Peptides against a protein of PDB entry 4Y8H. Designs and how they scored, part 107

Target 1, 196 residues: chain A of PDB entry 4Y8H
Amino acid sequence: TSIMAVTFKDGVILGADSRTTTGAYIANRVTDKLTRVHDKIWCCRSGSAADTQAIADIVQYHLELYTSQYGTPSTETAASVFKELCYENKDNLTAGIIVAGYDDKNKGEVYTIPLGGSVHKLPYAIAGSGSTFIYGYCDKNFRENMSKEETVDFIKHSLSQAIKWDGSSGGVIRMVVLTAAGVERLIFYPDEYEQL

## One batch from the design tools (peptide; made by RFdiffusion4, then SolubleMPNN)

Design b2_p28_5_s1 (from b2_p28_5, 23 letters changed)
Fold by OpenDDE base, seed 1:
Structure b2_p28_5_s1 (fold): chain B 196 residues (1-196), chain A 28 residues (1-28)
Amino acid sequence: as target 1 above (196 residues)
Amino acid sequence: MTTSDEELRRREEEERRRREREERELLE
């Protein structure tokens, strides 16, 4: 898996590959690793598909309950719910999660939750087995307050490089753009990003 | 020989369980 989320001028963009594996083998399954937990709060998932889906479902439920009682939750609140679930189950959970969201007060925010169940707020985050190959590239090329187009290109190039070197990453590149204007889904196919 | 309803149900349950195990083993 190769996943990332990047804050930019107008909000935040999440990106993910779609490959699924079983041990050393590539599974014949294309997975959507970008999961909605609230209108403008999404997550990227890596690790055990079943574990991360279960966590995301629980978070979604909690945020729905929160909304009914207190109004729209912040991205930080969502990240806190993820953190608690991941931390409490850390010994039996294989999960790497990036939480990203947009609201008018905080704008685009990114929180990374690694295997230990800690939470870290960052301007951008990368995770998954493919992320190992692109730390240098991302550090060199990330800039704060990029345009939407610049950010899409940054994510596309980053994930393309990750996929190139990581046998556990591949398929399509999916993105979710979260801004004041709403939510936008993007998809890029191998024929496009392999040429980068 | 027509498979008994019980045997069919058993096979369906075994297939379901196998699929569930395979799903739990998927990594992303």
Scores: peptide ipSAE 0.267, ipTM 0.655, DockQ to the pose 0.030; fails the geometry check
Fold by OpenDDE base, seed 2:
Structure b2_p28_5_s1 (fold): chain B 196 residues (1-196), chain A 28 residues (1-28)
Amino acid sequence: as target 1 above (196 residues)
Amino acid sequence: MTTSDEELRRREEEERRRREREERELLE
């Protein structure tokens, strides 16, 4: 898996590959690793599909209840719920999660929750087995307050490189753009990103 | 001969369990 989330001028963009594996084998299943937990709060998932999906489902339910009582949760609140679940179950979970969201007050925010259940707020985050290959590239090329187009290109190039080197990454590149204007889903196919 | 309702239910349960096992083995 290769996943990332990047804050930019107008919000945040999440990105992910779609490859699914079973042990050492590539599965035919194409997975959507970008998961909605609230209208403008999403997560990137890596590790055990079952574990991360279960966590995301619980968070989604929690945030729905939260909304009914207190109104729209902040991205930080969502990240806190993820953190608690991951930390409390860290011995039984294989999960790496990036939480990203947009609201008018805080704009785009990114929280990374690696194995162990710590939480880190960052301007951008990368995770998954493919991320190990692109730390240098991302550090060199990331800039704060990029445009939407610049950010899409940054994510596309980053994930393309990750996929190139990581056998556990591949398929399509999916993105979710979260801004004041709403939610936008993007998809890029191998014929496009392999040429980068 | 038509499969009994019990046999159909058993097959459905076996398929469900198989799918659940497969899902648990998936990695992202």
Scores: peptide ipSAE 0.269, ipTM 0.664, DockQ to the pose 0.028; fails the geometry check
Fold by OpenDDE base, seed 4:
Structure b2_p28_5_s1 (fold): chain B 196 residues (1-196), chain A 28 residues (1-28)
Amino acid sequence: as target 1 above (196 residues)
Amino acid sequence: MTTSDEELRRREEEERRRREREERELLE
């Protein structure tokens, strides 16, 4: 898996590949690793598909309950729920999660929750097995307050490089754009990003 | 020989369990 989330001028963009594996084999299943937990709070998932899906479902439930009682949760609140679940289950959980969201007060925010259940707020985050190949590229090319188009290109190039080197990454690149204007889903196919 | 209804149901259940196991072993 190769996943990332990037804050930009108008919000945040999440990106992910779609490859799924079973042991050492590539599964024919194309997975959506970008998961909605609230209207404008999403996550990127890596690790055990079952584990991360279960966590996301629980978080979604908690945020729905939260909303009914207190109103729309912040991205930080969502990240806190993820953190608690990942930390409490760290001995039996294989999960790397990036939480990203947008609200009018805080704008785009990114929280990374690596194995172990710590939480880190960052301007951008990368995770998954493919992320090891693109730390240098991302560090070199990330800029704060990029445009939407610049951010899409940054994510596309980053994930393309990750996919190129990581056998556990591939398929389509999906993105979710979270801004004041709403939620937008993007998809890019191998014929496009392999040529970058 | 035609498969009995019981054998058919057994095979369907085995296939279901196999699929469920495979789903639990997926990595992203």
Scores: peptide ipSAE 0.281, ipTM 0.667, DockQ to the pose 0.030; fails the geometry check
Fold by OpenDDE base, seed 3:
Structure b2_p28_5_s1 (fold): chain B 196 residues (1-196), chain A 28 residues (1-28)
Amino acid sequence: as target 1 above (196 residues)
Amino acid sequence: MTTSDEELRRREEEERRRREREERELLE
């Protein structure tokens, strides 16, 4: 898996590949690793598909309850719920999660939750097996307050490089753009990003 | 040889269980 989330001028963009594996083998399944937990709060998932999906479902439920009682949760609140679940289940959980969201007060925010259940707020985050190949590239090319288009290109190039080197990454590149204007889903196919 | 209804049901159950195991083993 190769996943990332990047804050930019108008919000945040999440990105992910779609490959799944079973041990050392590529599974004949294309998965959506970008998961909605609230209208403008999403996550990127890596690790056990079953585990991370279960966590996301629980978080979604918690945020729905939160909304009914207190109104729209912040991205930080969502990240806190993820953190608690990941930490409490760390001994039985193989999961790397990036939480990203947008609200008018805080704008785009990114929280990374690696194995162990710590939480880190960052301007951008990368995770998954493919992320090891692109730390240098991302550090060199990330800029704060990029445009939407610049950010899409940054993510597309980053994930393309990750996929190139990581056998556990591939398929389509999916993105979710979260801004004041709403939610936008993007998809890029191998024929497009392999040429980058 | 006509496959007995029991054998058919057994095979279907085994296939279902196999699919369920494979799905649980998916990594992202």
Scores: peptide ipSAE 0.281, ipTM 0.663, DockQ to the pose 0.031; fails the geometry check

Design b2_p28_5_s2 (from b2_p28_5, 25 letters changed)
Fold by OpenDDE base, seed 2:
Structure b2_p28_5_s2 (fold): chain B 196 residues (1-196), chain A 28 residues (1-28)
Amino acid sequence: as target 1 above (196 residues)
Amino acid sequence: MFTSDEELARREEEERRRREERRRRELE
């Protein structure tokens, strides 16, 4: 798995590969590692698919309840809910989660919740087995307040490199763009990103 | 033969956590 979220001038973009592995085999099945928990609050999930899905479902429910009582939650609030659930289950939970969201007040925000249930607000975050291969690249090439196009390219190149080196990453690259304009889904196929 | 995605992800998340914790301490 290779996942990341990147803040940019107009919001935030989440990105993920889609490869599914089962034991020692790479399955042809494509997984969606980008999960909606609110209209403009999403997460990237790595680790145990079952565990992280359960967490995401609970968070989604909490945020729906929150919305009914208090209005649209902030990304920070969502990250806090994730953090509490991950921390409470840290002994049994194999999860790396990146929470990203957009609102008019805070713009694009990224929160990373690594194994252990800590929470860190960052301009961008990377996680998953493929992330180890791209720390240097991301650190070198990330810039704050990039354009949408620059950010898409940054994520595409980053994940392409991760996929190149990580046997557990591959398939299509999926992105979700969160801005004032709404939510946009992007998909890039191997024939495109393998050439990078 | 490949290691499972979950096992690899776990190892990477643990490493990431350690790196982030170190960075946080350096910024404090």
Scores: peptide ipSAE 0.033, ipTM 0.579, DockQ to the pose 0.064; fails the geometry check
Fold by OpenDDE base, seed 1:
Structure b2_p28_5_s2 (fold): chain B 196 residues (1-196), chain A 28 residues (1-28)
Amino acid sequence: as target 1 above (196 residues)
Amino acid sequence: MFTSDEELARREEEERRRREERRRRELE
């Protein structure tokens, strides 16, 4: 798995590969590792697919309840719910989750929740087995307040490098763009990103 | 042979910790 989320001038973009692995087997089916928990709050998931999906479902429910009572939750609120669930289940949960969202007050925000259930607010985050190969690249190439296009390119190049070296990453690159204008889904295929 | 997603997540966290520790040492 290779996942990341990047804040930029107008919001935040989440990105993920789509390869599914089960033990020693690489499945041919595509896995969606980008999961909606609210209109403009999404997460990237690594680790146990079943466990992280269950957590995301619980978070989504909590945020729906929150919305009905208090209005639209902040990204920080969503990250806090994830954190509590991951921390309380840390002994039995193998998960790496990146939470990202946009609102008019806070703009784009990224929170990483590694194994153990800590939470870290960052301008960008990377996770998954493929992330180990791209720390240096990301550190060198990330800039604050990039354009949408620059950010898409940054994520595309980063994930392409991760996929190149990580046998557990591959398939299509999916992105979700969260801005004031709304939600946009992007997809990039191997024939494009393998040539970068 | 590939590792399970759960084992990969564990290795990811271990590598993250190692990198953070190294970064901290570099700042000392």
Scores: peptide ipSAE 0.033, ipTM 0.575, DockQ to the pose 0.066
Fold by OpenDDE base, seed 3:
Structure b2_p28_5_s2 (fold): chain B 196 residues (1-196), chain A 28 residues (1-28)
Amino acid sequence: as target 1 above (196 residues)
Amino acid sequence: MFTSDEELARREEEERRRREERRRRELE
């Protein structure tokens, strides 16, 4: 798995590969690792698909309840809910989660929740097995306040590099763009990103 | 003994975590 989220001028973009592995085998199944927990709060999930989906479902429920009582939650609130659940289940979770969201007050925000259930706010985050291969690339190429197009390219190139080296990453690259204008889904196929 | 892809992924994620934790400390 290779996942990342990147803040930019107008919001935040989440990106993920889609390869699914089952045991020692690479499955042909495509998994969407980008999950909505609120209108403009999403997460990237790595590790156990079932476990992380369960966590995301619980978070979604909590955020819905929160919304009904207090209004739209902040991205930080969502990250806090994730953190608590991941920490409480840390002995059973093999999961790295990136939470990203947009609101008019805070703009795009990214929170990473590694194994163990800590939470860290970052301008961008990478996770999954493929992320180990692209720390250097990301450090060199990330810039604050990029345009949407620049950010898409950054994510595309980053994930492409991760996929090249990580046998557990591949398939399509999916992105979700969160801005004041709304939510946009993007998809890039191997024939496009393999050449990068 | 062959390492499963799942176990490899777990180890890689653990290493990633360590690297990320170090990076966080450096940014603080």
Scores: peptide ipSAE 0.028, ipTM 0.560, DockQ to the pose 0.030
Fold by OpenDDE base, seed 4:
Order: C-alpha cells, then sequence, then structure tokens
Structure b2_p28_5_s2 (fold): chain B 196 residues (1-196), chain A 28 residues (1-28)
C-alpha cells in the first residue's frame, strides 16, 4: 500500500494505490483505500483492510451523529475520533491512517495516525509499505501552497515511485481533491504513471 | 511457516512509523 495526503493552496488532495494483497497472491484489483467519513473529510488507509474499514465506518457514523447535533465537524475533530479508536484498539489493530479534510475556516488539513494511535498534524503525510521508498523524494519536492496541478503531479510522481519499488503497491492511482468547490475524484492508470 | 498478512502489515507499518518519526524530528 502507498497512500498520501497533501495540503495545497486551495485545499487538500488524498492519493492511494489500489493493489490488494492476499497472502502470496497479489492482485491489481481496484480497492478503495480512500474512504469518505464526511462530505469533505476523507481518509487514507493502510494495514489491515478489514480493521481499518471498520474504524472508518465507526468514524463516519460518529460524524453523522455529530453533524445532526452540532453541525459540520472539523477535520481535527475527525482526526481525534480516529485517534481515539486507533489508540483504544492498538493491541489488535494494524493500521496507518491519514485523515484529510477541507473547511472554509481551516482550509486543507492533514493528520497522520500511525500505528499506536498517536496523531500528528502535518502539511503532508505519507504512509503504507510503499512510503518507505519515497520519503527522500517527498521531502525534496514538496512545497507549501502548490497549485492543484502541481500537487496532482507531486502525488502522481511520489506514488509512482512507491509502486515501482513496493511489491505491495500497484494498480491505479486514485486521488480525491477537497476544496471549496467541492469533491473531485481522479484516476490514473499504470500506462501513464509508470513512465514518470 | 509463512508470515501472516497481519504480521506483514504490522511490520510494514512499524517501519513506516519509525521513518515518519525521523522525518518529523528533522522538520522541527
Amino acid sequence: as target 1 above (196 residues)
Amino acid sequence: MFTSDEELARREEEERRRREERRRRELE
């Protein structure tokens, strides 16, 4: 798995590969590692697919309830819910989660929740087995307040490199763009990003 | 005996975490 979320001038973009691994079998199946928990709050999931999906489902429910009572939650609120669930289940959970969201007050925000249930706010975050191959690239090439296009390219190149070296990553690259304008879904295929 | 998918995922995430912590310290 290779996942990342990147703040930029107009919001935040989440990105993920789609490869699914089951034991020794590797499939380029389109698996949704980008999960909606609220209108403009999404997460990237690595580790146990089933466990992280369960966590995301609980968070989604919690945020829906929250919305009905108090209005739209902040990205920080969502991250805190994830953090608590991951921390409470840390002994049984193999999960790395990145929470990203947009609101008019805070703009694009990224929170990383590594194994253990800590939470860290960052301008961008990377996770998954493929992330180990791209720390240097990301640190070198990330810039604050990039354009949408620059950010898409940054994520595409980053994940392409991760996929190149990580046998557990592959398939299509999915992105979700969160801005004031709304939610946009992007998809890039191997024939495109393998050439980068 | 083969490593389970869960164990593999755990190891991968632990390695990621270690790298992330190093990165964070460098940015502070």
Scores: peptide ipSAE 0.115, ipTM 0.676, DockQ to the pose 0.032

Design b2_p28_5_s3 (from b2_p28_5, 24 letters changed)
Fold by OpenDDE base, seed 2:
Structure b2_p28_5_s3 (fold): chain B 196 residues (1-196), chain A 28 residues (1-28)
Amino acid sequence: as target 1 above (196 residues)
Amino acid sequence: MTTSDEELEKKEKEEKEKKEEKEKKELE
């Protein structure tokens, strides 16, 4: 798995590969690692798909309840709910979660929740088995306040490199763009990124 | 226009089918 979220000038973009692995077997099944928990709050999930999906479902429910009582939650609020659930389940959860969201006040925000249930606010985050191969690339090429196009390109190149080196990453690259204008989903196929 | 997951999956299927059809035609 290779996942990342990147803040940019107009919001945030989440990106993920789609490869599903079962042990040493690479399944051709495409997994959705980008999960909506609120209209403009999403997460990237790595590790156990079932366990992380259960957490995301609980978070989604909590945020729906929150919305009914208090209005639209902040990305920080969502990250806090994730943190609590990840901490409570830390003994069973072998996963990294990246929470990203957009609101008019805070713009694009990224929170990483590594194993153990800590939370860190970052301008961008990477996780999954493929992330180990792209730390240097991301550190060198990330810039604050990029355009949408620059950010898409940055994520595309980053994930392409991760997929190239990580046997547990592959398939399509999926992205979700969160801005004031709304939610946009992007997909890039191997033929589009393998040559990068 | 926000592309729904369903629309994305539909496009993925359509592109996969097109690729398979192209590969079949190249083998014929």
Scores: peptide ipSAE 0.015, ipTM 0.417, DockQ to the pose 0.025; fails the geometry check
Fold by OpenDDE base, seed 3:
Structure b2_p28_5_s3 (fold): chain B 196 residues (1-196), chain A 28 residues (1-28)
Amino acid sequence: as target 1 above (196 residues)
Amino acid sequence: MTTSDEELEKKEKEEKEKKEEKEKKELE
């Protein structure tokens, strides 16, 4: 798995590969690692798909309840709910979650929730088995306040490199763009990124 | 049936191609 979320000038973009692995076997299962928990709050999931989906479902429910009582939650609120659930379930979770969202007040925000259930706000985050190969690349190439296009390219190149080196990563690259304008889903196929 | 990555990629590619063809025909 290779996942990331990147803040940019107009919001945030989440990105993920689609490859699912079960142990040593590459399962030809398409896993959507980008999960909506609120209109403009999404997460990237790594590790156990079932366990992280259960967490995301609970978070979604909590945020729906929150919305009914208090209005639209902030990304920080969502990250806090994730943090609590990840901490409570730390013995069952094998990987971290990246939470990203957009609101008019805070703009694009990224929170990483590594194993153990801590929460860290960052301008961008990477996670999954493929992330280990791209820390240096991301550190060198990330810039604050990039354009949408620059950010898409940054994520595409980053994930392409991760996929190249990580046998547990591959398939399509999916992105979700969160801005004032709304939610946009992008997809890039191997023929589009393998040559990068 | 768990749709394989390849099957999903194929379907998504086909949908993209159909959309592009439709947009091209609407511009014509």
Scores: peptide ipSAE 0.013, ipTM 0.375, DockQ to the pose 0.022
Fold by OpenDDE base, seed 1:
Structure b2_p28_5_s3 (fold): chain B 196 residues (1-196), chain A 28 residues (1-28)
Amino acid sequence: as target 1 above (196 residues)
Amino acid sequence: MTTSDEELEKKEKEEKEKKEEKEKKELE
C-alpha cells in the first residue's frame, strides 16, 4: 500500500494505490483505500482493510451524530476520533491512517495516525509499505501552497515511484480533491503513471 | 464490503458526468 495526503493552496488532496495483497499473493482486487467519513473529511487507510474499515465506519457514525448536535465537525475533531479508536484498538491494528479534510476556516488539513494511535498534524503525510521508498522524493519536491495541478502531479509522481519499488503497491492511482468547490475524484491508470 | 474498482470507477464516472451536466446547466 502507498497512501498520501497533501495540503495545497485551495485545500487538500488524498491519494492511494489500489493493490490488495492476501498473504503472499497479490490479489487483483482493487481496494478503496480512500474513505469518506464526512462530506469534506476523508481518510487514507493502510494495513488490514477490515479493521480499518470498521474504524472508519465508527468515525463516520460519530461525525454524523456530532453534526446533528453541533454542526459540521472540523478535520481536527475527526482526527481526534480516529486517534482514540486507533489507540483503543492498537493491539489489533497494523495500519496507518491519514485523515484529511477541508473547511473554510482551517482550509486543507492533514493528520497522520501511525501505529500506536498518536496523531500528528502535517502539511503532507505519506504512509503504507510503499511510503518508505518516497520519503526522499517527497521531501525534495513538496512545496507549500501549490496549485491543484502541481499537487496532483506531485502525488502522481510520488505514488508512481512508490508503486515502482513496492511489490505491495500497484493498480490505479486514486485521488480525492477537497476544496471550497466540493469533492472531486480522480483516477490514473498504469499506462499514465508508469512512464513518469 | 470493499467496493470493487469497477464500482468505484462507476461512481467516479457518474460523479464526473453529474458535475459536467451541472456545469453545463449553469452555463445555460
Scores: peptide ipSAE 0.007, ipTM 0.357, DockQ to the pose 0.019
Fold by OpenDDE base, seed 4:
Structure b2_p28_5_s3 (fold): chain B 196 residues (1-196), chain A 28 residues (1-28)
Amino acid sequence: as target 1 above (196 residues)
Amino acid sequence: MTTSDEELEKKEKEEKEKKEEKEKKELE
């Protein structure tokens, strides 16, 4: 798995590969590693798909209840709920989660929740088995306040490199763009990113 | 229009089917 979220000038973009490994079988199953928990709050999930999906479902439910009582939650609120659940379930979770969201007050925000249930606010985050191959690339090429197009290219190149070196990553690259304009879903196929 | 995951999966399936059809035609 290779996942990332990147803040940019107009919001945040989440990106993920689609490869799912079940034991020795590499299924190019379109696993939705990009999960909606609120209208403009999403997460990237690595590790156990079942366990992280259960966490995301609980978070989604909590945010729906929150919305009914208090209005739209902030990305920080969502990250706090994830943190608590990941900490409580730390013995069963083998996963890193990246939470990303957009609101008019805070703009695009990224929170990483590594193993152990800590939370860190970052301008961008990477996780999954493929992330180990791209730390150096991301550190050199990330810039604050990029355009949408620059950010899409940055994520595409980063995940392409991760997929190239990580046998547990592959398939399509999926992205979700969160801005004031709404939610946009992007997909890039191997024939496009393998040439990068 | 926000492309649903179902729409993305449909497009992936359609692209796979097109690729398989093209490969079949090249082998024929």
Scores: peptide ipSAE 0.017, ipTM 0.412, DockQ to the pose 0.027

Design b2_p28_5_s4 (from b2_p28_5, 25 letters changed)
Fold by OpenDDE base, seed 1:
Structure b2_p28_5_s4 (fold): chain B 196 residues (1-196), chain A 28 residues (1-28)
Amino acid sequence: as target 1 above (196 residues)
Amino acid sequence: MYTSDAELAEREERERRERRERERRERE
């Protein structure tokens, strides 16, 4: 798995590969690693698909209840809920989660929740088995307040490099763009990103 | 969570269309 989220001028973009693995084998299926928990709050998931899906479902439910009582939750609130659930279940979880969202007050925000259930606010985050190969690349190429197009390219190139080196990553690159204008889904196929 | 690329793409396109339709209705 290779996942990331990047803040930019107008909001935040989440990105993920789609390859499904079972143990040491690559399955002939794809994984939806970008998960909606609120209109403009999403997460990237790695590790145990079942366990992280259960957590995401609980978070989504909590945020729905929150919305009914208090209005739209902040990304920080969502990250806090994830953090608590991941911490409480840390003995059973094998993966980290990246939470990203947009609101008019805070703009685009990214929170990473690594194994153990800590939470860290960052301008961008990477995770998954493929992330180990792109720390250097991301550090060198990330810039604050990029345009949408620059950010899409940054994520595309980063995940392409991760996929190149990580056998557990592959398939299509999926992105979700969160801005004041709304939510946009993007998809990029191997024929495109393998040539980068 | 597990699906085919085609099915996932179709779902995403459907959701995108539905969102656009909703946004259009809100502007009317």
Scores: peptide ipSAE 0.009, ipTM 0.432, DockQ to the pose 0.019
Fold by OpenDDE base, seed 4:
Structure b2_p28_5_s4 (fold): chain B 196 residues (1-196), chain A 28 residues (1-28)
Amino acid sequence: as target 1 above (196 residues)
Amino acid sequence: MYTSDAELAEREERERRERRERERRERE
């Protein structure tokens, strides 16, 4: 798995590969690793699909309840819920989660929740088995307040490199763009990103 | 500045080990 979320001028973009793996086997099934927990709050999931999906489902429920009582939660609130659940289940979770969201007050925000259930607010985050291959690239090429197009390209190139070297990553690159304008889904196919 | 799951996990594991070692030394 290769996942990332990147803040930019107008919001935040989440990106993920789609390869499904079961042990040593690579399945042709596409895994959706970008998961909605609220209208403009999403997460990237790595590791056990079942375990992280369960966490995301619980978070979504909590945020729905929160919304009914208090209004739209902040991205920080969502990240806090994730953090608590990941910490409580740290013995069973073998992967991290990236939480990203947009609101008018805070704009685009990214929170990474690595193994252990800590939470870190960052301008961008990378995770998954493929992330180990793209530290240098991301550090070199990330800039604050990029345009949407620049950010899409940054994520596309980053994930392409991760996929190139990580056997557990591949398939399509999916992105979700969160801005004041709404939610936009993007998809890029191997024939495109493999040539980068 | 970059953040990755692996880097953060390694840091946390290191910090946890260091804490456990300190706690062990304090008990001895």
Scores: peptide ipSAE 0.000, ipTM 0.270, DockQ to the pose 0.020
Fold by OpenDDE base, seed 2:
Structure b2_p28_5_s4 (fold): chain B 196 residues (1-196), chain A 28 residues (1-28)
Amino acid sequence: as target 1 above (196 residues)
Amino acid sequence: MYTSDAELAEREERERRERRERERRERE
């Protein structure tokens, strides 16, 4: 798995590969690793699909209840809910979650929740087995307040490199763009990103 | 969660269309 979320000038973009692996086997199926928990609050999931899906479902429900009582939650609030659930289940979770969201007040925000249930606010975050291969690339090429196009390219190149080196990553590159204008889903196929 | 790349692409395109339609209706 290779996942990331990147803040940019107009919001935040989440990105993920789609490969599904079980042990030493690469499945023919793919995984949607970008999960909606609120209109403009999403997460990237790695590790145990069942465990992280359960957490995401609980968060989504919690945020719906929150909305009915207090209005639209902040990304920080969502990250806090994730953090608590991940901490409570830290002994059973095999990987972390990246939470990203957009609102008019805070703009794009990214929170990473690694193993152990800590939470860290960052301008961008990477995770999954493929992330090991692209820390240097991301550090070199990330810039704050990039354009949408620059950010898409940054994520595409980053995940392409991760996929190249990580046998547990592959398939299509998925992105979710969160801005004032709304939510946009993007998809890029191997024929495109393998040439980068 | 698990599906083919093609099915996911189709789903995403449908969701984009539905969202655009909803947004259009909200502006009318």
Scores: peptide ipSAE 0.014, ipTM 0.414, DockQ to the pose 0.019
Fold by OpenDDE base, seed 5:
Structure b2_p28_5_s4 (fold): chain B 196 residues (1-196), chain A 28 residues (1-28)
Amino acid sequence: as target 1 above (196 residues)
Amino acid sequence: MYTSDAELAEREERERRERRERERRERE
């Protein structure tokens, strides 16, 4: 798995590969690694699909209840709920989660929740087995307040490099763009990103 | 969760529709 979220001038973009693996086996199916927990709050999931989906479902329900009582939750609030659940289940979880969201007050925000259930706010985050190959590239090429196009390109190149070296990453690159304008889905196929 | 790319696309369209419906209700 290769996942990332990147803040930019107008909001935040989440990105993920889609390869499904079980041990050394590459399945003929695609994993949905970008998951909605609120209208403009999403997460990237790695590791056990069942375990992280269960957590995301609980968070989504919690945020719906929160909305009914207090209005739209902040991305930080969502990250805190994830953090608590990941910490409580840290002995059973084999994965990290990246939480990203947009609101008019805070703009785009990214929170990474690695194994152990800590939470870290960052301008961008990378995770999954493929991330080990792209820390240097991301550090060198990330810039604050990029345009949407620059950010899409940054994520595409980053994940392409991760996929190139990580056998557990591949398939399509999916992105979710969160801005004031709404939510946009993007998809890039191997014939495009393998040539980068 | 394991799915096909087509199933993901269908889910995305459903979620977009549901979001638009929620936004409409919130404005009323």
Scores: peptide ipSAE 0.007, ipTM 0.354, DockQ to the pose 0.036; fails the geometry check

